Peptides against a protein of PDB entry 1Y0J. Designs and how they scored, part 18

Target 1, 39 residues: chain A of PDB entry 1Y0J
Amino acid sequence: EARECVNCGATATPLWRRDRTGHYLCNACGLYHKMNGQN

## One batch from the design tools (peptide; aimed at target 1 V6 H23)

Design b2_p21_8_s1 (made by RFdiffusion4, then SolubleMPNN; from b2_p21_8, 12 letters changed)
Fold by OpenDDE base, seed 5:
Structure b2_p21_8_s1 (fold): chain B 39 residues (1-39), chain A 21 residues (1-21)
Amino acid sequence: as target 1 above (39 residues)
Amino acid sequence: SEEEERRRRRLREEAERRFRK
């Protein structure tokens, strides 16, 4: 499978981020959680 | 699909646990 965001399942993003345990997050989800701390 | 949406929901729930304080 293609890389996917562990939060929303997106497979495309301008910037891949990673959570504390190394799972991939799309840019939007990474920023959203950074700013808000929740889904 | 409904299956994909259920999968995505599970992922979001798991993510909530990852991001919880």
Scores: peptide ipSAE 0.128, ipTM 0.676, DockQ to the pose 0.102
OpenDDE base, seeds 1, 2, 3, 4: peptide ipSAE 0.111, 0.114, 0.056, 0.124; ipTM 0.657, 0.671, 0.498, 0.672

Design b2_p21_8_s2 (made by RFdiffusion4, then SolubleMPNN; from b2_p21_8, 12 letters changed)
Fold by OpenDDE base, seed 4:
Structure b2_p21_8_s2 (fold): chain B 39 residues (1-39), chain A 21 residues (1-21)
Amino acid sequence: as target 1 above (39 residues)
Amino acid sequence: REEEERRRRRLREEALRRFRE
């Protein structure tokens, strides 16, 4: 469908984030990725 | 596929558990 988090598939989030290569992540997955270096 | 949707839902729930207040 529309935009979705590449990690968890969420289609709605309080804040869309992007990883270093431009993939869309929901807020939670984006923070997890930043904290651990991967998601 | 429905299996993918169930997997994604579980991942979403795990992510929310880490950052949910």
Scores: peptide ipSAE 0.113, ipTM 0.684, DockQ to the pose 0.042
OpenDDE base, seeds 1, 2, 3, 5: peptide ipSAE 0.093, 0.104, 0.088, 0.103; ipTM 0.662, 0.683, 0.665, 0.682

Design b2_p21_8_s3 (made by RFdiffusion4, then SolubleMPNN; from b2_p21_8, 12 letters changed)
Fold by OpenDDE base, seed 5:
Structure b2_p21_8_s3 (fold): chain B 39 residues (1-39), chain A 21 residues (1-21)
Amino acid sequence: as target 1 above (39 residues)
Amino acid sequence: MEEEEKRKAALREEALRKFAE
């Protein structure tokens, strides 16, 4: 299962996160979205 | 490994919600 960040396409991250709709985000993008609420 | 990352993220998010203002 090659998981990909729906925002940047990364396939590796120290911690996978999920947005409110269940889509996977890498740790960096997940934190970015949480802080800014936008892509 | 990916499942562990997923579970850790879920736990972390829940903790953040519980203590968020």
Scores: peptide ipSAE 0.054, ipTM 0.469, DockQ to the pose 0.036
OpenDDE base, seeds 1, 2, 3, 4: peptide ipSAE 0.036, 0.033, 0.027, 0.045; ipTM 0.443, 0.456, 0.456, 0.455

Design b2_p21_8_s4 (made by RFdiffusion4, then SolubleMPNN; from b2_p21_8, 10 letters changed)
Fold by OpenDDE base, seed 5:
Structure b2_p21_8_s4 (fold): chain B 39 residues (1-39), chain A 21 residues (1-21)
Amino acid sequence: as target 1 above (39 residues)
Amino acid sequence: REEEERRREKLREEALKRWEE
Protein backbone atom coordinates (compact mmCIF):
# COMPACT_ATOMS: atom_id res chain seq x y z
CA GLU B 1 0.00 0.00 0.00
CA ALA B 2 0.91 3.66 -0.34
CA ARG B 3 -0.48 4.97 2.93
CA GLU B 4 0.42 8.54 3.77
CA CYS B 5 0.06 10.69 6.87
CA VAL B 6 -2.54 13.34 6.11
CA ASN B 7 -0.64 15.80 8.29
CA CYS B 8 3.04 15.48 7.38
CA GLY B 9 2.98 13.21 4.35
CA ALA B 10 5.10 10.48 5.92
CA THR B 11 4.73 7.10 4.25
CA ALA B 12 6.36 5.03 6.97
CA THR B 13 5.66 4.78 10.69
CA PRO B 14 5.78 2.10 13.38
CA LEU B 15 2.09 2.66 14.05
CA TRP B 16 -0.65 4.14 11.90
CA ARG B 17 -3.34 6.10 13.67
CA ARG B 18 -6.61 7.27 12.21
CA ASP B 19 -9.31 9.85 12.69
CA ARG B 20 -13.04 9.14 12.80
CA THR B 21 -13.39 9.70 9.07
CA GLY B 22 -10.65 7.26 8.21
CA HIS B 23 -7.74 9.58 7.42
CA TYR B 24 -4.36 8.19 8.42
CA LEU B 25 -1.82 9.88 10.66
CA CYS B 26 1.68 8.65 11.41
CA ASN B 27 2.44 7.77 15.00
CA ALA B 28 4.64 10.84 15.47
CA CYS B 29 2.02 13.34 14.35
CA GLY B 30 -0.71 11.52 16.19
CA LEU B 31 1.12 11.38 19.50
CA TYR B 32 2.47 14.91 19.28
CA HIS B 33 -0.90 16.47 18.64
CA LYS B 34 -2.69 14.19 21.07
CA MET B 35 -0.32 15.26 23.82
CA ASN B 36 -0.19 18.95 22.98
CA GLY B 37 -3.68 19.54 21.66
CA GLN B 38 -2.40 21.20 18.49
CA ASN B 39 -3.34 20.88 14.84
CA ARG A 1 -2.98 25.32 -6.55
CA GLU A 2 -3.46 27.75 -3.70
CA GLU A 3 -7.11 26.82 -3.30
CA GLU A 4 -6.18 23.14 -3.33
CA GLU A 5 -3.49 23.70 -0.71
CA ARG A 6 -5.91 25.62 1.51
CA ARG A 7 -8.35 22.74 1.22
CA ARG A 8 -5.62 20.25 2.09
CA GLU A 9 -4.55 22.28 5.11
CA LYS A 10 -8.13 22.46 6.34
CA LEU A 11 -8.41 18.70 5.94
CA ARG A 12 -5.21 18.14 7.92
CA GLU A 13 -6.39 20.37 10.73
CA GLU A 14 -9.81 18.74 10.88
CA ALA A 15 -8.26 15.27 10.83
CA LEU A 16 -6.18 16.10 13.88
CA LYS A 17 -9.36 17.07 15.73
CA ARG A 18 -11.21 13.85 14.95
CA TRP A 19 -9.25 11.16 16.74
CA GLU A 20 -10.64 7.67 16.44
CA GLU A 21 -8.52 6.60 19.38
Scores: peptide ipSAE 0.085, ipTM 0.546, DockQ to the pose 0.070
OpenDDE base, seeds 1, 2, 3, 4: peptide ipSAE 0.073, 0.067, 0.072, 0.059; ipTM 0.533, 0.524, 0.528, 0.502

## One batch from the design tools (peptide; aimed at target 1 E4 C5 H33 N39)

Design b2_p22_1 (made by RFdiffusion4)
Pose (drawn by RFdiffusion4):
Structure b2_p22_1 (pose): chain A 39 residues (1-39), chain P 22 residues (1-22)
Amino acid sequence: as target 1 above (39 residues)
Amino acid sequence: AEAEARREELLEEYLADVAAAA
């Protein structure tokens, strides 16, 4: 609905986080790209 | 099956952009 997640596809996220590369990630897969540090 | 294919394409584009930025 809102956007297409690249890791899970869950559009029922409370909020969306954009990665530094410009991709759209959810509160789960987005958080992974932050906490992991790597890609 | 169509949603999974779109997801795989998006993941490939993301990895290509990460390699290009590196």

Design b2_p22_1_s1 (made by RFdiffusion4, then SolubleMPNN; from b2_p22_1, 11 letters changed)
Fold by OpenDDE base, seed 2:
Structure b2_p22_1_s1 (fold): chain B 39 residues (1-39), chain A 22 residues (1-22)
Amino acid sequence: as target 1 above (39 residues)
Amino acid sequence: EERERRREELRRRYEEDYAKAR
């Protein structure tokens, strides 16, 4: 079972990130959440 | 559909935890 971004479902990214609750996010979604503070 | 179910569950948990964390 491959890792998936919890937000967009991406299975590949140049950098995996994690939100404050521990869920994996692709780089893009991680940055988006960090900047906007919402899904 | 197994993958989709897993994705939906993951997303659901994310939404719940995200809401609680904010």
Scores: peptide ipSAE 0.227, ipTM 0.728, DockQ to the pose 0.738
OpenDDE base, seeds 1, 3, 4, 5: peptide ipSAE 0.141, 0.114, 0.134, 0.161; ipTM 0.653, 0.622, 0.643, 0.672

Design b2_p22_1_s2 (made by RFdiffusion4, then SolubleMPNN; from b2_p22_1, 12 letters changed)
Fold by OpenDDE base, seed 1:
Structure b2_p22_1_s2 (fold): chain B 39 residues (1-39), chain A 22 residues (1-22)
Amino acid sequence: as target 1 above (39 residues)
Amino acid sequence: SERERRRARLREEYLRAYEEAR
């Protein structure tokens, strides 16, 4: 099975990011959460 | 399906962590 963003479900991204508990986020969602202090 | 069950578990864990952080 392909990795997917835990937030939006995207299966492809320029850069996989992770939250503080290790869940994978696509670049866009990861940056959004980082910017808002939720990463 | 297995994928759907896995997705649901991960999403639930993510939302719990998100709510704890906000």
Scores: peptide ipSAE 0.308, ipTM 0.738, DockQ to the pose 0.535
OpenDDE base, seeds 2, 3, 4, 5: peptide ipSAE 0.255, 0.285, 0.265, 0.278; ipTM 0.707, 0.725, 0.716, 0.721

Design b2_p22_1_s3 (made by RFdiffusion4, then SolubleMPNN; from b2_p22_1, 7 letters changed)
Fold by OpenDDE base, seed 2:
Structure b2_p22_1_s3 (fold): chain B 39 residues (1-39), chain A 22 residues (1-22)
Amino acid sequence: as target 1 above (39 residues)
Amino acid sequence: SEREARRAELRAAYEADVAAAA
């Protein structure tokens, strides 16, 4: 599939994450969101 | 510290994503 991180546009990551509303985030952006509560 | 651990995790995540994109 052609999944894309909604935050940075990355198309490859060791671990896809999702935000509270179901949007896909790469591992890094997902962790960033987790740490800050938002992007 | 816990803060430093979280920062390290974030750094590792970014590095992993960069590597994945390469």
Scores: peptide ipSAE 0.354, ipTM 0.776, DockQ to the pose 0.032
OpenDDE base, seeds 1, 3, 4, 5: peptide ipSAE 0.071, 0.134, 0.095, 0.047; ipTM 0.585, 0.652, 0.583, 0.454

Design b2_p22_1_s4 (made by RFdiffusion4, then SolubleMPNN; from b2_p22_1, 8 letters changed)
Fold by OpenDDE base, seed 4:
Structure b2_p22_1_s4 (fold): chain B 39 residues (1-39), chain A 22 residues (1-22)
Amino acid sequence: as target 1 above (39 residues)
Amino acid sequence: AERERRRERLREEYQAAVRAAE
């Protein structure tokens, strides 16, 4: 299989992140969620 | 296509959780 960002579906990113519940997010989506509290 | 179905379910569950938190 291949890892995908659960938000945007990206399969590649400079840095994989995880939210509080453990879902994988690309760097961009992870930073957005962290800075804004959610999607 | 089991892996694709699994990934799709995960994405849908995540998006639903995000909406519910708003």
Scores: peptide ipSAE 0.305, ipTM 0.744, DockQ to the pose 0.404
OpenDDE base, seeds 1, 2, 3, 5: peptide ipSAE 0.301, 0.292, 0.294, 0.300; ipTM 0.741, 0.737, 0.738, 0.741

Design b2_p22_2 (made by RFdiffusion4)
Amino acid sequence: AAAEAAAAAARRAALRAEYLAA
Pose (drawn by RFdiffusion4):
Structure b2_p22_2 (pose): chain A 39 residues (1-39), chain P 22 residues (1-22)
Amino acid sequence: as target 1 above (39 residues)
Amino acid sequence: AAAEXXXXXXRRAALRAEYLAA
């Protein structure tokens, strides 16, 4: 609905986080790109 | 419905490959 997640596809996220590369990630897959540090 | 689901899965896999190649 809102956007297409690249890791899970869950559009029922409370909020969306954009990665530094410009991708759209959820609160889960987006948090992973932050906490992991790597890609 | 099965073809639409397969097309959505393929699109997502392509986006994931672009994201990991970034």

Design b2_p22_2_s1 (made by RFdiffusion4, then SolubleMPNN; from b2_p22_2, 13 letters changed)
Fold by OpenDDE base, seed 1:
Structure b2_p22_2_s1 (fold): chain B 39 residues (1-39), chain A 22 residues (1-22)
Amino acid sequence: as target 1 above (39 residues)
Amino acid sequence: DEEAEQARLERRERLREEYLAS
């Protein structure tokens, strides 16, 4: 199975990130989540 | 493989729900 961003479903990203609970996010969604507290 | 695809979809849904709840 391929890893997917839990927010947008992207399967490719220059950098995988993780939220506080360990869920995987693409770079863009991870940064967005951190900066805005939104998903 | 329908069973495999359904399992992937269910996993994705669980993960998203957990993410949205956190």
Scores: peptide ipSAE 0.416, ipTM 0.790, DockQ to the pose 0.529
OpenDDE base, seeds 2, 3, 4, 5: peptide ipSAE 0.405, 0.407, 0.405, 0.400; ipTM 0.784, 0.786, 0.785, 0.782

Design b2_p22_2_s2 (made by RFdiffusion4, then SolubleMPNN; from b2_p22_2, 11 letters changed)
Fold by OpenDDE base, seed 1:
Structure b2_p22_2_s2 (fold): chain B 39 residues (1-39), chain A 22 residues (1-22)
Amino acid sequence: as target 1 above (39 residues)
Amino acid sequence: AEEERRAREERREKLREEYLAS
């Protein structure tokens, strides 16, 4: 199956990011998580 | 197909729960 953002479920993103525990996030959710500490 | 779909959804839910808890 295709990779998807653990937060929003997006399957396409300009840049895949990962949280501190290794979960995959789309660029937008990754940045949001980084800045706010939450999803 | 349905079994595969359910398996994907189950994996997604587990990953989301882990993410939310971290």
Scores: peptide ipSAE 0.312, ipTM 0.745, DockQ to the pose 0.532
OpenDDE base, seeds 2, 3, 4, 5: peptide ipSAE 0.296, 0.307, 0.305, 0.297; ipTM 0.735, 0.740, 0.739, 0.735; seed 2 fails the geometry check

Design b2_p22_2_s3 (made by RFdiffusion4, then SolubleMPNN; from b2_p22_2, 6 letters changed)
Fold by OpenDDE base, seed 1:
Structure b2_p22_2_s3 (fold): chain B 39 residues (1-39), chain A 22 residues (1-22)
Amino acid sequence: as target 1 above (39 residues)
Amino acid sequence: EAAARAAREARRAELRAEYLAA
């Protein structure tokens, strides 16, 4: 049961990030969410 | 076991739904 990005489902990333409510995102999705305020 | 796997998959689905609703 590997960790998965809640947005894209990726199971591998150079850096796990979190959204403002604590859900785990891969680096790319986390940065996108941070920059654009959406997935 | 199958039951444990199903529970993990359900939890992941719930987390995705919570994320999309935020």
Scores: peptide ipSAE 0.398, ipTM 0.788, DockQ to the pose 0.440
OpenDDE base, seeds 2, 3, 4, 5: peptide ipSAE 0.381, 0.382, 0.350, 0.375; ipTM 0.780, 0.781, 0.763, 0.777

Design b2_p22_2_s4 (made by RFdiffusion4, then SolubleMPNN; from b2_p22_2, 9 letters changed)
Fold by OpenDDE base, seed 1:
Structure b2_p22_2_s4 (fold): chain B 39 residues (1-39), chain A 22 residues (1-22)
Amino acid sequence: as target 1 above (39 residues)
Amino acid sequence: REEEERAREARRAELRAEYLAS
């Protein structure tokens, strides 16, 4: 079982990020979420 | 294998639901 971005489902990323509630996001989705507050 | 696959999908769905609700 591989970790997946809760937004896009990516299983590989240069950097795993976490949202304010602790859910794992790939780098791209994490940055997008942080900047826009959107998923 | 199929049972594990369904379990993974269920976990994924729950995590996504939590994310969307946050």
Scores: peptide ipSAE 0.419, ipTM 0.793, DockQ to the pose 0.547
OpenDDE base, seeds 2, 3, 4, 5: peptide ipSAE 0.400, 0.405, 0.408, 0.401; ipTM 0.781, 0.784, 0.787, 0.782

Design b2_p22_3 (made by RFdiffusion4)
Pose (drawn by RFdiffusion4):
Structure b2_p22_3 (pose): chain A 39 residues (1-39), chain P 22 residues (1-22)
Amino acid sequence: as target 1 above (39 residues)
Amino acid sequence: HLLPSTNPKVLAAQAEYLATLA
């Protein structure tokens, strides 16, 4: 609905986080790209 | 790192994401 997630596809996320590369990630897959540090 | 998926939309988005990192 809102956007297409690149890791799970869950559009029912409370908020969307954009990665530095410009991708759209959810609160889960987006958090992983932050906490992991790597890609 | 990405999780495996069979959903064609997720696969297409994953391929674009990996191409951007290349």

Design b2_p22_3_s1 (made by RFdiffusion4, then SolubleMPNN; from b2_p22_3, 8 letters changed)
Fold by OpenDDE base, seed 1:
Structure b2_p22_3_s1 (fold): chain B 39 residues (1-39), chain A 22 residues (1-22)
Amino acid sequence: as target 1 above (39 residues)
Amino acid sequence: GLKPTTDPRVLALQEEYLADLA
């Protein structure tokens, strides 16, 4: 098993984030998603 | 999700991702 960001495909990040529906995002994509509600 | 190699929003985030790793 391997985790990857559902937006950019990154498999490593300083901090895993999750959107409101539970999708895993890398830190950068998670912050973007939080600000804009999109990814 | 956005296509990593083509979508400008993903491309813009790559810089921030790399900055986080630096």
Scores: peptide ipSAE 0.059, ipTM 0.573, DockQ to the pose 0.121
OpenDDE base, seeds 2, 3, 4, 5: peptide ipSAE 0.046, 0.046, 0.041, 0.041; ipTM 0.510, 0.503, 0.503, 0.501

Design b2_p22_3_s2 (made by RFdiffusion4, then SolubleMPNN; from b2_p22_3, 8 letters changed)
Fold by OpenDDE base, seed 1:
Formats: C-alpha cells, structure tokens, sequence
Structure b2_p22_3_s2 (fold): chain B 39 residues (1-39), chain A 22 residues (1-22)
C-alpha cells in the first residue's frame, strides 16, 4: 500500500498520526493539527 | 492518535525519511 499525509502529501515520516476522523497525517502535520485544530 | 511505535509501517516510514536526508 501507499500511504500519504492527507495534508502535505508526504509518503514518509518518522511517525504516522491520525486526525479525529481517521485521516493519516505525517508527524509534523499531525502535531500542527493537534496544536491548532487544523492542518 | 498515533500508530503504535512498533507498527512496521512506522519503522519503514522512518527508515525512508532518514534515507531521504542523506
């Protein structure tokens, strides 16, 4: 399978995260989303 | 939430990311 961050399109990240609705986010975008409530 | 640290997909992504920095 090919996974992408739904925000930035990255396919590689040190840590995969998910938002509240289950979308995959890279570590950076996931942290940003967590802090600000949006990516 | 996070994928578990021991998920093979996390490890593979980490390795790919590190390789991209070289």
Amino acid sequence: as target 1 above (39 residues)
Amino acid sequence: PLLPTDDPRVLAAQEAYLASLA
Scores: peptide ipSAE 0.077, ipTM 0.537, DockQ to the pose 0.038
OpenDDE base, seeds 2, 3, 4, 5: peptide ipSAE 0.068, 0.068, 0.062, 0.064; ipTM 0.516, 0.519, 0.499, 0.508

Design b2_p22_3_s3 (made by RFdiffusion4, then SolubleMPNN; from b2_p22_3, 8 letters changed)
Fold by OpenDDE base, seed 3:
Structure b2_p22_3_s3 (fold): chain B 39 residues (1-39), chain A 22 residues (1-22)
Amino acid sequence: as target 1 above (39 residues)
Amino acid sequence: PLKPTSDPRVLALQAEYLASLA
C-alpha cells in the first residue's frame, strides 16, 4: 500500500511532513496544519 | 482543521485520523 496524506489522500508530494501525532501529511497539508495550528 | 472534501475515500481517512486522536 502507498502512503497517503491523512488530510487529503494525496499519494505523492514533493515533501512528506508529519504532524505532532506522527501522522503523514503531504507538503501542502502540512503547511496548512502549521499555519492553522491543527489539521 | 481538516481541509474540506466530499471525496468518500478521503472522508474515511479523515475519520480514522480523528479517531486515532481520541
Scores: peptide ipSAE 0.247, ipTM 0.739, DockQ to the pose 0.573
OpenDDE base, seeds 1, 2, 4, 5: peptide ipSAE 0.133, 0.276, 0.199, 0.252; ipTM 0.625, 0.753, 0.690, 0.732; seeds 1, 2, 4, 5 fail the geometry check

Design b2_p22_3_s4 (made by RFdiffusion4, then SolubleMPNN; from b2_p22_3, 9 letters changed)
Fold by OpenDDE base, seed 2:
Structure b2_p22_3_s4 (fold): chain B 39 residues (1-39), chain A 22 residues (1-22)
Amino acid sequence: as target 1 above (39 residues)
Amino acid sequence: GLRPTSDPRVQAAQAAYLADLA
């Protein structure tokens, strides 16, 4: 089972993040979400 | 579900993702 970012579909990242409801985000999308409140 | 790759938020994040891999 390959993990993927729920925003951009990336399957690899330096750091997997999670949004406030537990969805997996790549590092870049997670940071974007954190800074802007959405992805 | 996944957002379309045409979404500018996805595009911006993908650019940052590529930078993370460099």
Scores: peptide ipSAE 0.099, ipTM 0.611, DockQ to the pose 0.101
OpenDDE base, seeds 1, 3, 4, 5: peptide ipSAE 0.087, 0.094, 0.091, 0.082; ipTM 0.609, 0.600, 0.599, 0.588; seeds 1, 4 fail the geometry check

Design b2_p22_4 (made by RFdiffusion4)
Pose (drawn by RFdiffusion4):
Structure b2_p22_4 (pose): chain A 39 residues (1-39), chain P 22 residues (1-22)
Amino acid sequence: as target 1 above (39 residues)
Amino acid sequence: AEEEEREEYREELEEHLEEEAE
């Protein structure tokens, strides 16, 4: 609905986080790209 | 082109997660 997640596809996220590369990630997959540090 | 970039990015993430799980 809101956007297409590139890891899970869950559009029922409370908020969306954009990665530095410009991708759209959810509160889960987006957090992973922050906490992991790597890609 | 945008769909192809997304598919490549997903493949990279799957490979990275498989390496972590191993």

Design b2_p22_4_s1 (made by RFdiffusion4, then SolubleMPNN; from b2_p22_4, 13 letters changed)
Fold by OpenDDE base, seed 5:
Structure b2_p22_4_s1 (fold): chain B 39 residues (1-39), chain A 22 residues (1-22)
Amino acid sequence: as target 1 above (39 residues)
Amino acid sequence: EERKRLEEYRKKLEEARAKEEK
């Protein structure tokens, strides 16, 4: 199995997030993307 | 694609992740 962040490849995170397209992001990448990026 | 856009910030995001886990 092993879920993986589509950005950094992390397989562990305190909170899995998901962008508008449905891709999984680790907490850090999800937060950074949310604050600085756009889907 | 979304993944390509995210990769533009990969280095910085990986650093953020590292800090999160430390």
Scores: peptide ipSAE 0.061, ipTM 0.582, DockQ to the pose 0.094
OpenDDE base, seeds 1, 2, 3, 4: peptide ipSAE 0.050, 0.058, 0.046, 0.045; ipTM 0.549, 0.577, 0.547, 0.532; seeds 1, 3 fail the geometry check

Design b2_p22_4_s2 (made by RFdiffusion4, then SolubleMPNN; from b2_p22_4, 13 letters changed)
Fold by OpenDDE base, seed 3:
Structure b2_p22_4_s2 (fold): chain B 39 residues (1-39), chain A 22 residues (1-22)
Amino acid sequence: as target 1 above (39 residues)
Amino acid sequence: SAAAELEAYRAKLEEALAAEKA
């Protein structure tokens, strides 16, 4: 455990997502990345 | 990036708080 978003450092989120390289992102950052193509 | 935007918003909030106390 002790997972954290590689973008903002958040350790808690309603839904964990992953970027194209497999790094973990919180839901908010994951959606941002998906919409804009980058963190 | 989302991180950059969060930092920008944080900076704006700090500026607003500083102005409020001035």
Scores: peptide ipSAE 0.034, ipTM 0.372, DockQ to the pose 0.053
OpenDDE base, seeds 1, 2, 4, 5: peptide ipSAE 0.034, 0.032, 0.032, 0.032; ipTM 0.347, 0.361, 0.354, 0.353; seeds 1, 2, 4 fail the geometry check

Design b2_p22_4_s3 (made by RFdiffusion4, then SolubleMPNN; from b2_p22_4, 15 letters changed)
Fold by OpenDDE base, seed 2:
Structure b2_p22_4_s3 (fold): chain B 39 residues (1-39), chain A 22 residues (1-22)
Amino acid sequence: as target 1 above (39 residues)
Amino acid sequence: EERARLEAYRAALAAALAAAAA
């Protein structure tokens, strides 16, 4: 399977991020979750 | 469990994308 953001399903992003448990997020969703303190 | 919850969420997103394809 191709890498995809666990929050929105995006398969391309300027920067891949990961949450504290290692799940991949696109840049936008990673920043959103960081700001809201959501897992 | 978090892993199962995320898998279900991803499946729901995939279904939504399929529906959007009309």
Scores: peptide ipSAE 0.134, ipTM 0.604, DockQ to the pose 0.098
OpenDDE base, seeds 1, 3, 4, 5: peptide ipSAE 0.124, 0.096, 0.138, 0.125; ipTM 0.583, 0.550, 0.588, 0.590; seeds 1, 4 fail the geometry check

Design b2_p22_4_s4 (made by RFdiffusion4, then SolubleMPNN; from b2_p22_4, 12 letters changed)
Fold by OpenDDE base, seed 4:
Structure b2_p22_4_s4 (fold): chain B 39 residues (1-39), chain A 22 residues (1-22)
Amino acid sequence: as target 1 above (39 residues)
Amino acid sequence: EEKKKLEEYRKKLEKAKKEEEE
């Protein structure tokens, strides 16, 4: 098994992030959702 | 909309992970 960003499918990132419900996001998508108040 | 998409993807990942682990 491999961890994947639930938003873009990336399997590698310098920093894994998690949303309020536990979804794994790559650094880029995590920051994007935080900035736009999405997810 | 995004939340629904993410939740669906998450469910698929969790299912695949469990099937691979077993």
Scores: peptide ipSAE 0.049, ipTM 0.476, DockQ to the pose 0.131
OpenDDE base, seeds 1, 2, 3, 5: peptide ipSAE 0.047, 0.039, 0.040, 0.037; ipTM 0.538, 0.522, 0.483, 0.501; seed 1 fails the geometry check

Design b2_p22_5 (made by RFdiffusion4)
Pose (drawn by RFdiffusion4):
Structure b2_p22_5 (pose): chain A 39 residues (1-39), chain P 22 residues (1-22)
Amino acid sequence: as target 1 above (39 residues)
Amino acid sequence: AAERAAYLATLAEEAAARAAAA
């Protein structure tokens, strides 16, 4: 609905986080790209 | 779909750069 997740596809996220590369990630897959540090 | 393909291309570029550095 809101956007297409690249890791899970869950559009029922409370909020969306954009990665530095410009991708749209959820509160889960987006948090992974932050906490992991790598890609 | 387009965003997912762009994301997979970025991962492939980063993996190729890491393999060249190793």

Design b2_p22_5_s1 (made by RFdiffusion4, then SolubleMPNN; from b2_p22_5, 14 letters changed)
Fold by OpenDDE base, seed 1:
Structure b2_p22_5_s1 (fold): chain B 39 residues (1-39), chain A 22 residues (1-22)
Amino acid sequence: as target 1 above (39 residues)
Amino acid sequence: EEERARYEAELEELRRKLEELA
């Protein structure tokens, strides 16, 4: 399985997160979106 | 729903990591 962050395209991360629509985000982008109310 | 999705994603990754160690 080749998963990618829908925000930055990263394929590796310590922890995969998911946005409100179910799309995958790397840990960094997930936290960023959470802080800005976008995840 | 959003929090549930996040927790399910975390659980999936943890399961993957466990499988890699086994």
Scores: peptide ipSAE 0.063, ipTM 0.544, DockQ to the pose 0.028
OpenDDE base, seeds 2, 3, 4, 5: peptide ipSAE 0.068, 0.061, 0.067, 0.071; ipTM 0.551, 0.539, 0.546, 0.558; seeds 2, 4, 5 fail the geometry check

Design b2_p22_5_s2 (made by RFdiffusion4, then SolubleMPNN; from b2_p22_5, 19 letters changed)
Fold by OpenDDE base, seed 3:
Structure b2_p22_5_s2 (fold): chain B 39 residues (1-39), chain A 22 residues (1-22)
Amino acid sequence: as target 1 above (39 residues)
Amino acid sequence: SKQREEYRKYLEKLKEEKEKKE
């Protein structure tokens, strides 16, 4: 399967991130949740 | 998708826990 952001479904991103539980997030979603105390 | 739905549920729990401890 192709990697996709577990939050928004994006399949392309400048940087793939992972939360504490191992979920893959695009850069935007990863930063968003990090800033809001989520993830 | 199933994966996104599960993640949203996870985020919901985190939000509730955060508000509970807040």
Scores: peptide ipSAE 0.227, ipTM 0.692, DockQ to the pose 0.432
OpenDDE base, seeds 1, 2, 4, 5: peptide ipSAE 0.221, 0.207, 0.217, 0.223; ipTM 0.687, 0.677, 0.685, 0.690

Design b2_p22_5_s3 (made by RFdiffusion4, then SolubleMPNN; from b2_p22_5, 10 letters changed)
Fold by OpenDDE base, seed 1:
Structure b2_p22_5_s3 (fold): chain B 39 residues (1-39), chain A 22 residues (1-22)
Amino acid sequence: as target 1 above (39 residues)
Amino acid sequence: SAERAAYEAELARLEAEREALE
């Protein structure tokens, strides 16, 4: 599948997230973006 | 919104589960 986080490029994460437009984020980046109003 | 956040959280859980089963 080779999914990767659009923010940091990570290919493995405990939990995949998505931003409002459907881009994949790793758990850490997803939480970060959420805190900054970007997810 | 809270509704959108809930939807996204559910989607994330489902996708994580799918990944774990691969």
Scores: peptide ipSAE 0.089, ipTM 0.548, DockQ to the pose 0.031
OpenDDE base, seeds 2, 3, 4, 5: peptide ipSAE 0.081, 0.080, 0.089, 0.045; ipTM 0.547, 0.539, 0.547, 0.439

Design b2_p22_5_s4 (made by RFdiffusion4, then SolubleMPNN; from b2_p22_5, 13 letters changed)
Fold by OpenDDE base, seed 3:
Structure b2_p22_5_s4 (fold): chain B 39 residues (1-39), chain A 22 residues (1-22)
Amino acid sequence: as target 1 above (39 residues)
Amino acid sequence: AEERERYRAYLEEERRRREELE
């Protein structure tokens, strides 16, 4: 198994991020999550 | 979840924009 963004399933990203619950997010989803605060 | 779908759409849009600029 390869690491995947918990939201979009991307397996590659310039920067892996983590949400408040500790799930891994790709950079794009992480920024999206940060901007929206909650989803 | 709908939020996951929104994230997927967001990412796809970002990728599309990047491809158009390249």
Scores: peptide ipSAE 0.107, ipTM 0.568, DockQ to the pose 0.040
OpenDDE base, seeds 1, 2, 4, 5: peptide ipSAE 0.103, 0.077, 0.080, 0.090; ipTM 0.556, 0.530, 0.541, 0.545; seed 1 fails the geometry check

Design b2_p22_6 (made by RFdiffusion4)
Pose (drawn by RFdiffusion4):
Structure b2_p22_6 (pose): chain A 39 residues (1-39), chain P 22 residues (1-22)
Amino acid sequence: as target 1 above (39 residues)
Amino acid sequence: ALTDEQKEAILEEKEEERETKE
């Protein structure tokens, strides 16, 4: 609905986080790219 | 876990799947 997630596809996320590369990630997959540090 | 190239390839596939479903 809102956007396509590149890790899970869950569009029922409370908010969307954009990665530095410009991708759209959810509150789960997006948090992973922050906490992990790597890609 | 995924490279930027892999993320782009996943997005392209999901776009094609969505167009096929329409």

